# Peptides against a protein of PDB entry 2YKT, part 65

Target 1, 231 residues: chain A of PDB entry 2YKT
Amino acid sequence: SRSEEMHRLTENVYKTIMEQFNPSLRNFIAMGKNYEKALAGVTYAAKGYFDALVKMGELASESQGSKELGDVLFQMAEVHRQIQNQLEEMLKSFHNELLTQLEQKVELDSRYLSAALKKYQTEQRSKGDALDKCQAELKKLRKKSQGSKNPQKYSDKELQYIDAISNKQGELENYVSDGYKTALTEERRRFCFLVEKQCAVAKNSAAYHSKGKELLAQKLPLWQQACADPS

## One batch from the design tools (peptide; aimed at target 1 L108 Y112 C192)

Design b2_p28_4_s1 (made by RFdiffusion4, then SolubleMPNN; from b2_p28_4, 16 letters changed)
Fold by OpenDDE base, seed 2:
Structure b2_p28_4_s1 (fold): chain B 231 residues (1-231), chain A 28 residues (1-28)
Amino acid sequence: as target 1 above (231 residues)
Amino acid sequence: SSLEQKIKEQKEELEKSLEKVEEKEKLA
């Protein structure tokens, strides 16, 4: 029946969230943690590299013929430090605003979805059983009427059962239809949450890249000219 | 789906934009 098909679709949405979406989200979080760790490693390695660059700048500053290049090397290291600070801020946001919040949501969601599905199934079954009972009673009544010498005695009661069946069928169809819409809304809400959190990360990332671009664009022309103009 | 088509179009546009950037970097 149409109601049975829609019921199956509703259950499949919940199952898809529980069996496909949530495990995939857990994997996404794990991959995010790996990415965070790798970026933290890059930050640490970069510090060592630019500390070594500062040492080269110190040597240039102590030289007789390359003093001005010492200042250039120090500026390069300082710009890098500022860029790395922005990266660290972005990583902190990535951890606190995305990963932690997704972990909290996915942990709570299993219990919530199980309860929601169970509630839907219980009510759907209750309405279905009530309909089936009414249909069975109508069938019994019709059998009695066929064996009776006065079938007209049962006509009013038959009409009452027909009306009751029609109403219960309509209620079941509406309930299942609303259940399906609710399930789709629950699925959409989870994707929207992910998109919104990724938008926040994207904004923070854009700020990091913008600051880096600005700092480098400001200084790079100066650094490029430093070797052309020996003092 | 309409979304899949939009995603495909966006990927193609992004790829074209990246190619242009790479070409400019090679000429520079």
Scores: peptide ipSAE 0.000, ipTM 0.244, DockQ to the pose 0.021
OpenDDE base, seeds 1, 3, 4, 5: peptide ipSAE 0.007, 0.000, 0.000, 0.008; ipTM 0.226, 0.218, 0.247, 0.232; seeds 1, 5 fail the geometry check

Design b2_p28_4_s2 (made by RFdiffusion4, then SolubleMPNN; from b2_p28_4, 17 letters changed)
Fold by OpenDDE base, seed 2:
Structure b2_p28_4_s2 (fold): chain B 231 residues (1-231), chain A 28 residues (1-28)
Amino acid sequence: as target 1 above (231 residues)
Amino acid sequence: SSMEEEIKKQQEELEESLKKVEEKEALE
């Protein structure tokens, strides 16, 4: 029936969130933590590299003929430090505003969704059982009427059951329809939350990349000319 | 998934590389 199909669809939405979306989101968070760790590792490795570059700059500054190149090497290291500071700010936001918040939500969501599905199923079953009972009583009444010498005695009661069945059928259909809309809204809300959090990450990432591009674009022409300039 | 396996592999390689760097720095 239409109501049975709508009920099946509703249950499938909740099951998809619990069994597919939430596990996938947990995996997404885990991959995010790995990505964060890798970026922290990049920051650490970069520090060692540019600290070594600073040492080369110190040696240039101590030379007789390459002093100005020491300043260039220091500037290269300093620009990198500024870029890394922007990366650290991005990582802080990535951790605090995305990973932590998603982790908190996904942990609570399993219990919430289970309760929501159970509530829906209980009420759906209650309405279904009430409908089935009325249908069964109508069937019994019709059998009794057909076996009676006075079928008209049962006509008013038959009409009452027909009306009750129609009303209960309508109520059940409305309930499962609303249940389906609610389930779809719950699913959409979760995807929207993920999209919004990723938008925040994207903004922070854009700021990081913009700052890096700006700093390098400003200094690179100067650095490229350094060896052509007289000492 | 194949992507998850590749990410895991890359992470392990990175961790091993960082460990080597840290060990070298500790010896200096």
Scores: peptide ipSAE 0.007, ipTM 0.299, DockQ to the pose 0.016
OpenDDE base, seeds 1, 3, 4, 5: peptide ipSAE 0.000, 0.000, 0.000, 0.000; ipTM 0.254, 0.234, 0.226, 0.234

Design b2_p28_4_s3 (made by RFdiffusion4, then SolubleMPNN; from b2_p28_4, 18 letters changed)
Fold by OpenDDE base, seed 4:
Structure b2_p28_4_s3 (fold): chain B 231 residues (1-231), chain A 28 residues (1-28)
Amino acid sequence: as target 1 above (231 residues)
Amino acid sequence: SSMEEQIKQTEEELKASLEKVEAKEKEA
């Protein structure tokens, strides 16, 4: 029936979220944590490299003939330090705004969806069983009327059962239809939340890349000229 | 930046879309 097909579709949406979306989201979070760890490793390795560059700048500043190159080397190290600080800020945002929030939601969601599906299934079955019972009682009434010397005695009850069946059929169809819309909305909400959190990551990433580009573009011409002026 | 403004606009549009979906859930 149309109701049975729509019921199957509703259950399939919940199953798809529970069995496909949520496991895939857990994997996405795990891959995000791996990416965060790798970027933190880059930041740590960069610190050692630029600290060594600062030492080269100190040596230049102590020299009689290369003092101005000391300032250039310090500026190079400082610009890279600022770029790394922006990366660390982006990583904190990536952790706190994306990974933590997704992890909290996906853990709670398994229990929520299981309960929501069970509630829907229980109510759908209850409405279906009530309809089947009314149909069975109408069939029994009709058999009793056919065996009676006064069939008209049962006519009013027959009409009441027909009306009750029609109403229960309509209620079941509406409940299953609304259940399907609710399930699709639950699925959409989860994808939208992921997209919103990824937009925040993209915004922070754009700010990081823009700041790095601006700082390097401002200073690079000055650094390129520093060796052309022999002191 | 123009890109940050576009991202902000997209976030606002997405938020408005989510609010409409949630409002329909409350009316049902």
Scores: peptide ipSAE 0.006, ipTM 0.319, DockQ to the pose 0.042
OpenDDE base, seeds 1, 2, 3, 5: peptide ipSAE 0.000, 0.000, 0.000, 0.000; ipTM 0.182, 0.238, 0.264, 0.285

Design b2_p28_4_s4 (made by RFdiffusion4, then SolubleMPNN; from b2_p28_4, 18 letters changed)
Fold by OpenDDE base, seed 3:
Structure b2_p28_4_s4 (fold): chain B 231 residues (1-231), chain A 28 residues (1-28)
Amino acid sequence: as target 1 above (231 residues)
Amino acid sequence: SSMEEQIKKTLEELEESLKKVKEKEELE
């Protein structure tokens, strides 16, 4: 029936969230933590490289003929330090605005969804059982009427059961339809939350990339000219 | 924190509602 199909669809939405979405989200969070750790490792390795570049700048500054190149090497190291600082700020936002909030939500979601599904199933079954009972009583009444010498005695009661069945069928269909809409809304809300948090991360990432581009674009022409200028 | 509190509150409301549905079913 239409109500049975809609009921199946509703249960499948809740099942998909609990068995597919939430485990996948946990994996996404785990992969995010791994990515954060790797980027922190990049920052640490970059520090060693640019500290060594600073040492080369110190040697140039101590020379008689290459002092100005020392300043260039120091500027190169400083610009990269500023880029790494922006990366660290982006990573803090990535951790606090995405990973932590998703982790908190997914840990509580299993109990919430289980309770919501159980509420829906209990009420759906109650309405279904009430409908089945009325249908069974009508069937019994019709059998009794067929065996009676006075079938007209049962006509009013038959009409009452028909009306009750129609009303209960309508109530069940409406409840299951609303249940399906609610389940789809719950699914959409979870995807929307993920998208919104990822948008915040994207904005922070854009700021990091923009700052790096601006700093390098400002200084690179000056650095390229340094070797062409007489000492 | 704030989100966690909201989720906990909603969960409690759902559990109370489920209890009422079961009580109604037992009376019918």
Scores: peptide ipSAE 0.023, ipTM 0.501, DockQ to the pose 0.034
OpenDDE base, seeds 1, 2, 4, 5: peptide ipSAE 0.023, 0.021, 0.008, 0.020; ipTM 0.547, 0.509, 0.339, 0.509; seeds 1, 5 fail the geometry check

Design b2_p28_5 (made by RFdiffusion4)
Pose (drawn by RFdiffusion4):
Structure b2_p28_5 (pose): chain A 225 residues (1-144, 151-231), chain P 28 residues (1-28)
Amino acid sequence: SRSEEMHRLTENVYKTIMEQFNPSLRNFIAMGKNYEKALAGVTYAAKGYFDALVKMGELASESQGSKELGDVLFQMAEVHRQIQNQLEEMLKSFHNELLTQLEQKVELDSRYLSAALKKYQTEQRSKGDALDKCQAELKKLRKKPQKYSDKELQYIDAISNKQGELENYVSDGYKTALTEERRRFCFLVEKQCAVAKNSAAYHSKGKELLAQKLPLWQQACADPS
Amino acid sequence: AFEEFLQEESEEYTKALEEFQEEKEEEE
């Protein structure tokens, strides 16, 4: 009887994956694509900014008394080129290693989940029907206490076997369904962890490039008196 | 240890999709 409760829980897990998780994953993929389109816009604009800044650096390089300021502006643009490319690295860890792999999995999953739930429902129903029939045959013999005919005993053995088979099938089906759900959340968490490692390398690169160059830049227009 | 767990569970998920696809190709 708790078996029937477990049978409904299992159907519910498959339904939750197909109707809630995968659609939300489709939405997440769409937001990720928008995010990358936007990140591309920033990388591009950062280029225009830094070229405009190099132009100022060329002007200061050609003047009397401001040449070193020209060097400071060159170095600022250079630091940004090095930071940016550590960002382009985190960006491709986003496209090839997260968005593409998610899209690939979710594409195949529709058919896989529809088929797995269906196979489970058919197998569980077929075991339930065979058990009910064996029990009906036994009730017929028994109707027309510590005594049992040879045939009654054979039915009792068969009912016991099929009931054990049905309960194991529902028990294993539930464990499998929870595992299908956990595997999909685990894959999502892993892909995010990978993008996160590259975000850590990007931010670490920025801290050290700036920690190196920033004091010299702050000194360039200090009072020499 | 946690990253290894995530990887193992993800590999089992990928294998389940590949095996299911191969079975459907054989049926066709």

Design b2_p28_5_s1 (made by RFdiffusion4, then SolubleMPNN; from b2_p28_5, 14 letters changed)
Fold by OpenDDE base, seed 1:
Structure b2_p28_5_s1 (fold): chain B 231 residues (1-231), chain A 28 residues (1-28)
Amino acid sequence: as target 1 above (231 residues)
Amino acid sequence: SEMQKLKELTQEYLKELEEFKKEEEEEE
């Protein structure tokens, strides 16, 4: 029946979220943590590199013919420090606004969805059982009427069961239809949540890239000229 | 806008999850 098909579709949406989306989201979080760790590692390694660059700048500053290049090397290290600070801010946002929130919500969501599905199934079954009972009673009544010497005695009761069946069928169909819409909304909300959190990360990432581009674009011409100009 | 609808859906979802969490805590 139409109601049975819609019921199957509804359950399949919940199953897809629980069996596909949520596990994939957990994996996404795990991959995000790995990515965060790698970026933190890059930041640490970069610090060592630019600390060594500062040392080269110190040597230049102490030299007889390359003193001005010491300042250039210090500026390069400082610009890098500013870029790394921006990266660290992005990573904090990535951790706090995306990973932590997703991790907290995915576990709660698993329980929430289980409860929501159970509630839907319970009510759907209850309505279905009530319909089946009315249909069974109508069938019994019709059998009694066919064997009776006075079939008119059962006519009013037959009409009552027909009306009850029609109403219960309509209620079941509406409930299952609404259930399907609700399930689709549940799925959409989860994707929306992910998109929104990724948008926050994207904004912070854009700020990082913009700041880095700005700083380097400003200073790079100056650094390039430093080698052309005699001390 | 589509973005506004997404934000609204997200906020509603978060609210429902928080309410559910409270209900679970009250049942324990």
Scores: peptide ipSAE 0.233, ipTM 0.761, DockQ to the pose 0.788
OpenDDE base, seeds 2, 3, 4, 5: peptide ipSAE 0.059, 0.190, 0.101, 0.203; ipTM 0.565, 0.731, 0.604, 0.741

Design b2_p28_5_s2 (made by RFdiffusion4, then SolubleMPNN; from b2_p28_5, 15 letters changed)
Fold by OpenDDE base, seed 3:
Structure b2_p28_5_s2 (fold): chain B 231 residues (1-231), chain A 28 residues (1-28)
Amino acid sequence: as target 1 above (231 residues)
Amino acid sequence: SQMEELKKLSEEYEKELKDFKEEEEKKE
């Protein structure tokens, strides 16, 4: 029936969230943590490289003919430090605003969805059982009427059962329809939450990249000129 | 805007989860 099909669709939405979305989200969080760790590792490795660059700058500063290039090398290292600081800020936001929040919510959501689905199933079954009972009673009444010498005696009751069946069928259909809409809304909300949180991350990432670009664009011409105009 | 709608839906979701948590805590 239409109601049975819609019921199946409704359950499938909940199952998709519980069995596909939430596990995938947990994996997403795990991958995010790995990504964060790797970026932290990059920061550490980069420090070693630019510390070595500073050492080269010190040697230039001690030289007779390349003293000004020492300052250039120091500036390069300083710009790197500033870029790394921005990265660390971005990572902190990434951890606190996205990963931690998603992790907390996904666990709570699993329980929420389980309860919501169970509630829906219980009420759907209750309405279905009530409908089935009325249908069964009508069938019994009709059999009794067919065997009776006075079938007209049962006509009013038959009409009452027909009306009751119609009403219960309508109620069931409406309930399942609303249930389906609700389930779709639940799914949408979860995606919206993810998108919204990811937008915040994107904004922070954009700020990081913008700052890096700005710093390098400002300094690079100066560094290039230092080699062209020896003192 | 689309972003405002997304934020609204996200906030509603967070509220629903919070309410659910509070209800569970009351039943315990």
Scores: peptide ipSAE 0.235, ipTM 0.790, DockQ to the pose 0.799
OpenDDE base, seeds 1, 2, 4, 5: peptide ipSAE 0.211, 0.105, 0.113, 0.224; ipTM 0.775, 0.589, 0.604, 0.781; seeds 2, 4 fail the geometry check

Design b2_p28_5_s3 (made by RFdiffusion4, then SolubleMPNN; from b2_p28_5, 10 letters changed)
Fold by OpenDDE base, seed 1:
Parts: sequence; C-alpha cells; structure tokens
Structure b2_p28_5_s3 (fold): chain B 231 residues (1-231), chain A 28 residues (1-28)
Amino acid sequence: as target 1 above (231 residues)
Amino acid sequence: SEMEKLRKESEEYEKELEEFQEELEKEE
C-alpha cells in the first residue's frame, strides 16, 4: 500500500543517517584529527627551520659586508612567525569549532535518532494495529449480518466501522507522510550542520591565506632587492 | 538566501539536540 511504502521510505532515511551518515561523520572527524596533527607537525618543524634562519641572520649582522642582510633574514623569520600565528588560529578554530563540536554532536545524535525512530515506529504501529482491528471487526460483523434473519440490526454498527476505518486510514497516511518529511528534514539538518561548521573553518582559513599573501607581497620585493643594494 | 536557510536549519538542529540532551539529563 501507499502507506506501507512511505513507511519503508521513512525508516530507510533514519537507517541511512544512522548506518551511513553518522559512521561516515565519525570517520571524517578521525581524518580531521589526523590532518590537525599533521599541520601541528608542520608548524613545529617550521619553527625549527626559521629559528635556524634567525641564527643565520645573527651571523650576517656580525659580518663586515653583510650586516644589512641580517635584518632581511630577521624580517623573513618574523613574517613566518606572523603567518604561523594565523595558522595556529585556524587550527584552534578547526579543533574547537569543527572537530570538537562534531564529535560531541555525533555521539548525542546516535541516541537522538534511535529515540526518534523508535517513537515514530511505535506510533505508526499503533495506528496500523488500530486500523487492522477495525477492518477485522467490520469483516466479522458483515459475516454475522449475512447469516442473520435481520441484517438491518447491524447496519448502524457497520456504518460506524466504515467511518472509523476511513478516519484511521487517513490518520495513518497523514502520520506516515509527515514522518517521511520529518525524516528528510532531520537528514538535511545534519548536512547543514556540517556545512556550517566547515564554513567557519573556511572563513578562518581564508583569513590565514589572506594574511600570508599580504605579508609576503609587502616584504618580498624588499628582500629581493637586498642583495642588489648593499650598504 | 540559501546560506541563511542553511544557517537556520543548522541552528534548529543544534537546538533540538540540546533539548534532547536536557531531557536525557532529567531522566538520570
């Protein structure tokens, strides 16, 4: 029946979220943590590199003919520090606004969806059973009426069952239809949540890239001319 | 806008989960 098909569709949406989306989201979080760790590793390694660059700048500053290049090397290290600070801010956002939030929500969501599905199933079954019962009773009544010498005795009761069946059928169909819409909304909300959290990270990432580009664009010409213009 | 719709849907989701969390805490 139409209601049965819609019911199956509804359950399939919940199952898809629980069995496909949520596990995939957990994997996404895990991959995010790996990515974060790698970026932190890059940050640490870069620090060592630019600390060594500062040392080279110190040597240049102590030299007879390359003193001005010491300042250039220091500037390079400083720009790196500023870029690195922006990266750290991005990573902080990535951790706190995306990974932590997703991790907390995905665990809670598993319980939420289980409860929501159970509630839907319970009510759907209740309505279905009530409908089936009325249909069965009508069938029994019709059999009794057919065997009776006075079928008119059962006419009012038959009408009552017909009306009840019609009403219960309508209620069931509406409930299942609404259930399907609700399930689709639940799925959409979860994707929206993911998109919004990822957007926050993207905004911070954009700021990081913009700042880095700006700083390097300002300083790189100065550094490039440093060897051509000795003091 | 599409972005505003996404934001609203995300906020509604967060709110519903928060409400659910509160309900769970009351049952404990």
Scores: peptide ipSAE 0.230, ipTM 0.788, DockQ to the pose 0.770
OpenDDE base, seeds 2, 3, 4, 5: peptide ipSAE 0.102, 0.211, 0.109, 0.212; ipTM 0.601, 0.774, 0.610, 0.774

Design b2_p28_5_s4 (made by RFdiffusion4, then SolubleMPNN; from b2_p28_5, 16 letters changed)
Fold by OpenDDE base, seed 1:
Structure b2_p28_5_s4 (fold): chain B 231 residues (1-231), chain A 28 residues (1-28)
Amino acid sequence: as target 1 above (231 residues)
Amino acid sequence: SEMEKLREETKKYEEELEKFKKEQELEE
């Protein structure tokens, strides 16, 4: 029946979220943590590199003919520090606004969805059983009427069952239809949440890249000319 | 806007989860 098909579709949506979406989201979080760790590692390694560059700048500053290049090297290290600070800010946002929040919600969501599905199933079954019962009773009544010398005795009761069946059928169909819409909404909300959080990360990442580009674009011409200009 | 719609849908989701969390805490 249409209601049975819609019911199966509804359950499949919940099943997809529980068995595919949530596990995939957990994996996404794990991969995100790995990515974060790698980026933190890059930041740390870069610090060592540019600290060493500062030492080279110090040596240049102590030289007789390369003093101005010392300042250039210091500026290069400083710009890098600023870029690193932006990256660290991005990583902090990535951790706190995306990974942590997703991790907290995915566990809670599993329980939530289980409860929601159970509630839907319970009510769907209840309505279905009530409908089946009325249909069965009508069938029994009709059998009794056929065997009776006075079939008219059962006419009013038959009408009542017919009306009840019609109403219960309609209620079941509406409930299952609404259930399906609700399930789809639940799925959509989860994707929306992910997209929104990822957008926040993207905005922060854009700021990082913009700042880096700006700083380098500003200073690079100065650094390039430093070797051409005599001390 | 599309972003506003996303925010609204996300907010509703978060509210529902928070409500559920509170309900579970009351049952414990």
Scores: peptide ipSAE 0.278, ipTM 0.817, DockQ to the pose 0.880
OpenDDE base, seeds 2, 3, 4, 5: peptide ipSAE 0.034, 0.026, 0.010, 0.252; ipTM 0.514, 0.445, 0.314, 0.803

Design b2_p28_6 (made by RFdiffusion4)
Pose (drawn by RFdiffusion4):
Structure b2_p28_6 (pose): chain A 225 residues (1-144, 151-231), chain P 28 residues (1-28)
Amino acid sequence: SRSEEMHRLTENVYKTIMEQFNPSLRNFIAMGKNYEKALAGVTYAAKGYFDALVKMGELASESQGSKELGDVLFQMAEVHRQIQNQLEEMLKSFHNELLTQLEQKVELDSRYLSAALKKYQTEQRSKGDALDKCQAELKKLRKKPQKYSDKELQYIDAISNKQGELENYVSDGYKTALTEERRRFCFLVEKQCAVAKNSAAYHSKGKELLAQKLPLWQQACADPS
Amino acid sequence: EEEFEAFLKEESEKYEEDLEEFQEEEEE
């Protein structure tokens, strides 16, 4: 009987994956694509900014008394080119290693989940029907206490076997369904961890490049007196 | 942290293998 409760829980897990998880995953992929489109806009604009800044650096390089300011502005643009490309690295860890792999999995999953739930429902019903029939045949013999005919005993053995088979099937089906759900959340967490490692390398690169150059830049217009 | 990342990888590989086997069966 708890078996029937478990049978409904299992159907519910497959339904939750197909109707809640995969659609939300489709939405997440769409947000990720928008995010990358936006990140591309920033990388591009950062280019225009830094070229405008190099132009100022060229002007200071040609002047009397401000040449070293020209050097400071060149270095600012250079630091940004090095930071940016550590960002472009985190960006491709986003496209090829997260968005593409998610899209690939979710595409195949629709058929896979529809087929797995269906196979499970058919197998569980077939085992339930065979058990009910064996039990009906036994009830017929028994109707027309510590005594059992040869045939009654054979039915009792068969019912015991089929009931054990049905309960194991439902028990294993539930474990499998929870595992399908965990694997999909695990893959999402893994892909996010990978993008996160690259975000750590990007931010670490920025901290050190700036920690190196920033004091010299702050000194460039200090009072020499 | 390393054990957790290994666990995630293992469960993800199992999921990918299930999809590949299912696709091969449907091609037959």

Design b2_p28_6_s1 (made by RFdiffusion4, then SolubleMPNN; from b2_p28_6, 12 letters changed; failed a check: too like the target's own chain)
Amino acid sequence: SEAELKKLQEESKKYEEELEKFKEEEEK

Design b2_p28_6_s2 (made by RFdiffusion4, then SolubleMPNN; from b2_p28_6, 16 letters changed)
Fold by OpenDDE base, seed 5:
Structure b2_p28_6_s2 (fold): chain B 231 residues (1-231), chain A 28 residues (1-28)
Amino acid sequence: as target 1 above (231 residues)
Amino acid sequence: SEAELERLRKETQEYLEELEKFLKEEEE
């Protein structure tokens, strides 16, 4: 029946969220944590490199003929520090605003969806059972009427059961239809939440890239001229 | 578009509120 088909579709949506989306989201979070750790590692390794650059700047500052190049090397290290600070802020946001929030919600969602599906199934079954009972009673009544010498005495009761069946069928169909819409909305909301959180990450990433570009664009021409224009 | 972003935020907020409500009901 149409109601049975829609019921199967509804259950399939919940199952898809629980068995495919949520596990995939947990994996996404795990991969995100790995990515965060790798970027933190890059930041740490870069610090060592630019700390060594500062040491080269110190040596230049102590020289008689290259003193001004010491300042250039210090500026290069300082620009790197500022870029790395921006990266660290991006990583903090990535952790706190994306990973932590997704992790909290995915764990809560498992219980929520289980309860929601159970509630839907219970009510769907209740309505289905009530319909089946009414159909069974009508069938019994028709058997009695066919065996009776006066079938007309059952006509009013038959009409009542027919009306009741029609009403219960309509109620079941409406409930399952609404259930399907609700399930699809639940799925969409979860994808929307992910998209929104990724938008926040994208904004923070854009800020990091913009800051780096601005700082380097400002200083690079000065650094390129430093060797050609000794003091 | 900004309108699409607003709809996204609304849908997300509704989802969060439903989860929070569920959690509160389990704690009671």
Scores: peptide ipSAE 0.035, ipTM 0.580, DockQ to the pose 0.899
OpenDDE base, seeds 1, 2, 3, 4: peptide ipSAE 0.022, 0.019, 0.016, 0.014; ipTM 0.523, 0.378, 0.380, 0.376; seeds 1, 4 fail the geometry check

Design b2_p28_6_s3 (made by RFdiffusion4, then SolubleMPNN; from b2_p28_6, 15 letters changed)
Fold by OpenDDE base, seed 4:
Structure b2_p28_6_s3 (fold): chain B 231 residues (1-231), chain A 28 residues (1-28)
Amino acid sequence: as target 1 above (231 residues)
Amino acid sequence: EAAKLEELRKETEEYEKELEEFEEEEKK
């Protein structure tokens, strides 16, 4: 029946979220943590590299013939520091606005969806059973009427059962339909949540890239001329 | 069971808020 098909679809939505989406989201979080760790590692390694660059700048500053190049090397290290600060801000956002929020919600969500599905199933079954009961009673009444010398006696009761069946059928269909819409909304909410959090990450990433581009674009011409124009 | 569901719903209410915000932004 249409209601049975819709019921199956509704259950499948919940099952898809619970059995496919949520496990995939857990994996996504795990991969995100690995990515975060790697980027943190990059930041640490970069610090060592640019600290060494500063040391080279110090040596240049102490020289008689290359003193002005010391300032250039210091500027290079400083620009890197600013870029790394922006990266750290991006990572903080990545951690706090994406990973933490997803991690905190995924386990709770699994429990929520399980309860929601169970509630839906219980109510759907209850309405279905009530409908089946009315249908069975109508069938019994019709059998009794066929065996009676006065079938007209049962006509009013038959109409009552027909009306009851129609009403219960409508209620069941509406309930299942609403259930399906609710399930789809639940699925959409989770994807939208993920998309929004990823948008925040993207914005922060863009800020990091923009800052780096701006700083380097400003300074690079100066650095390139440093050897061509000795002081 | 109903009480548990309501409690869990409140705990996950942020998903609903995020959806609304997202939909509003898409309309702009």
Scores: peptide ipSAE 0.118, ipTM 0.644, DockQ to the pose 0.064
OpenDDE base, seeds 1, 2, 3, 5: peptide ipSAE 0.081, 0.067, 0.102, 0.026; ipTM 0.633, 0.614, 0.635, 0.522; seed 5 fails the geometry check

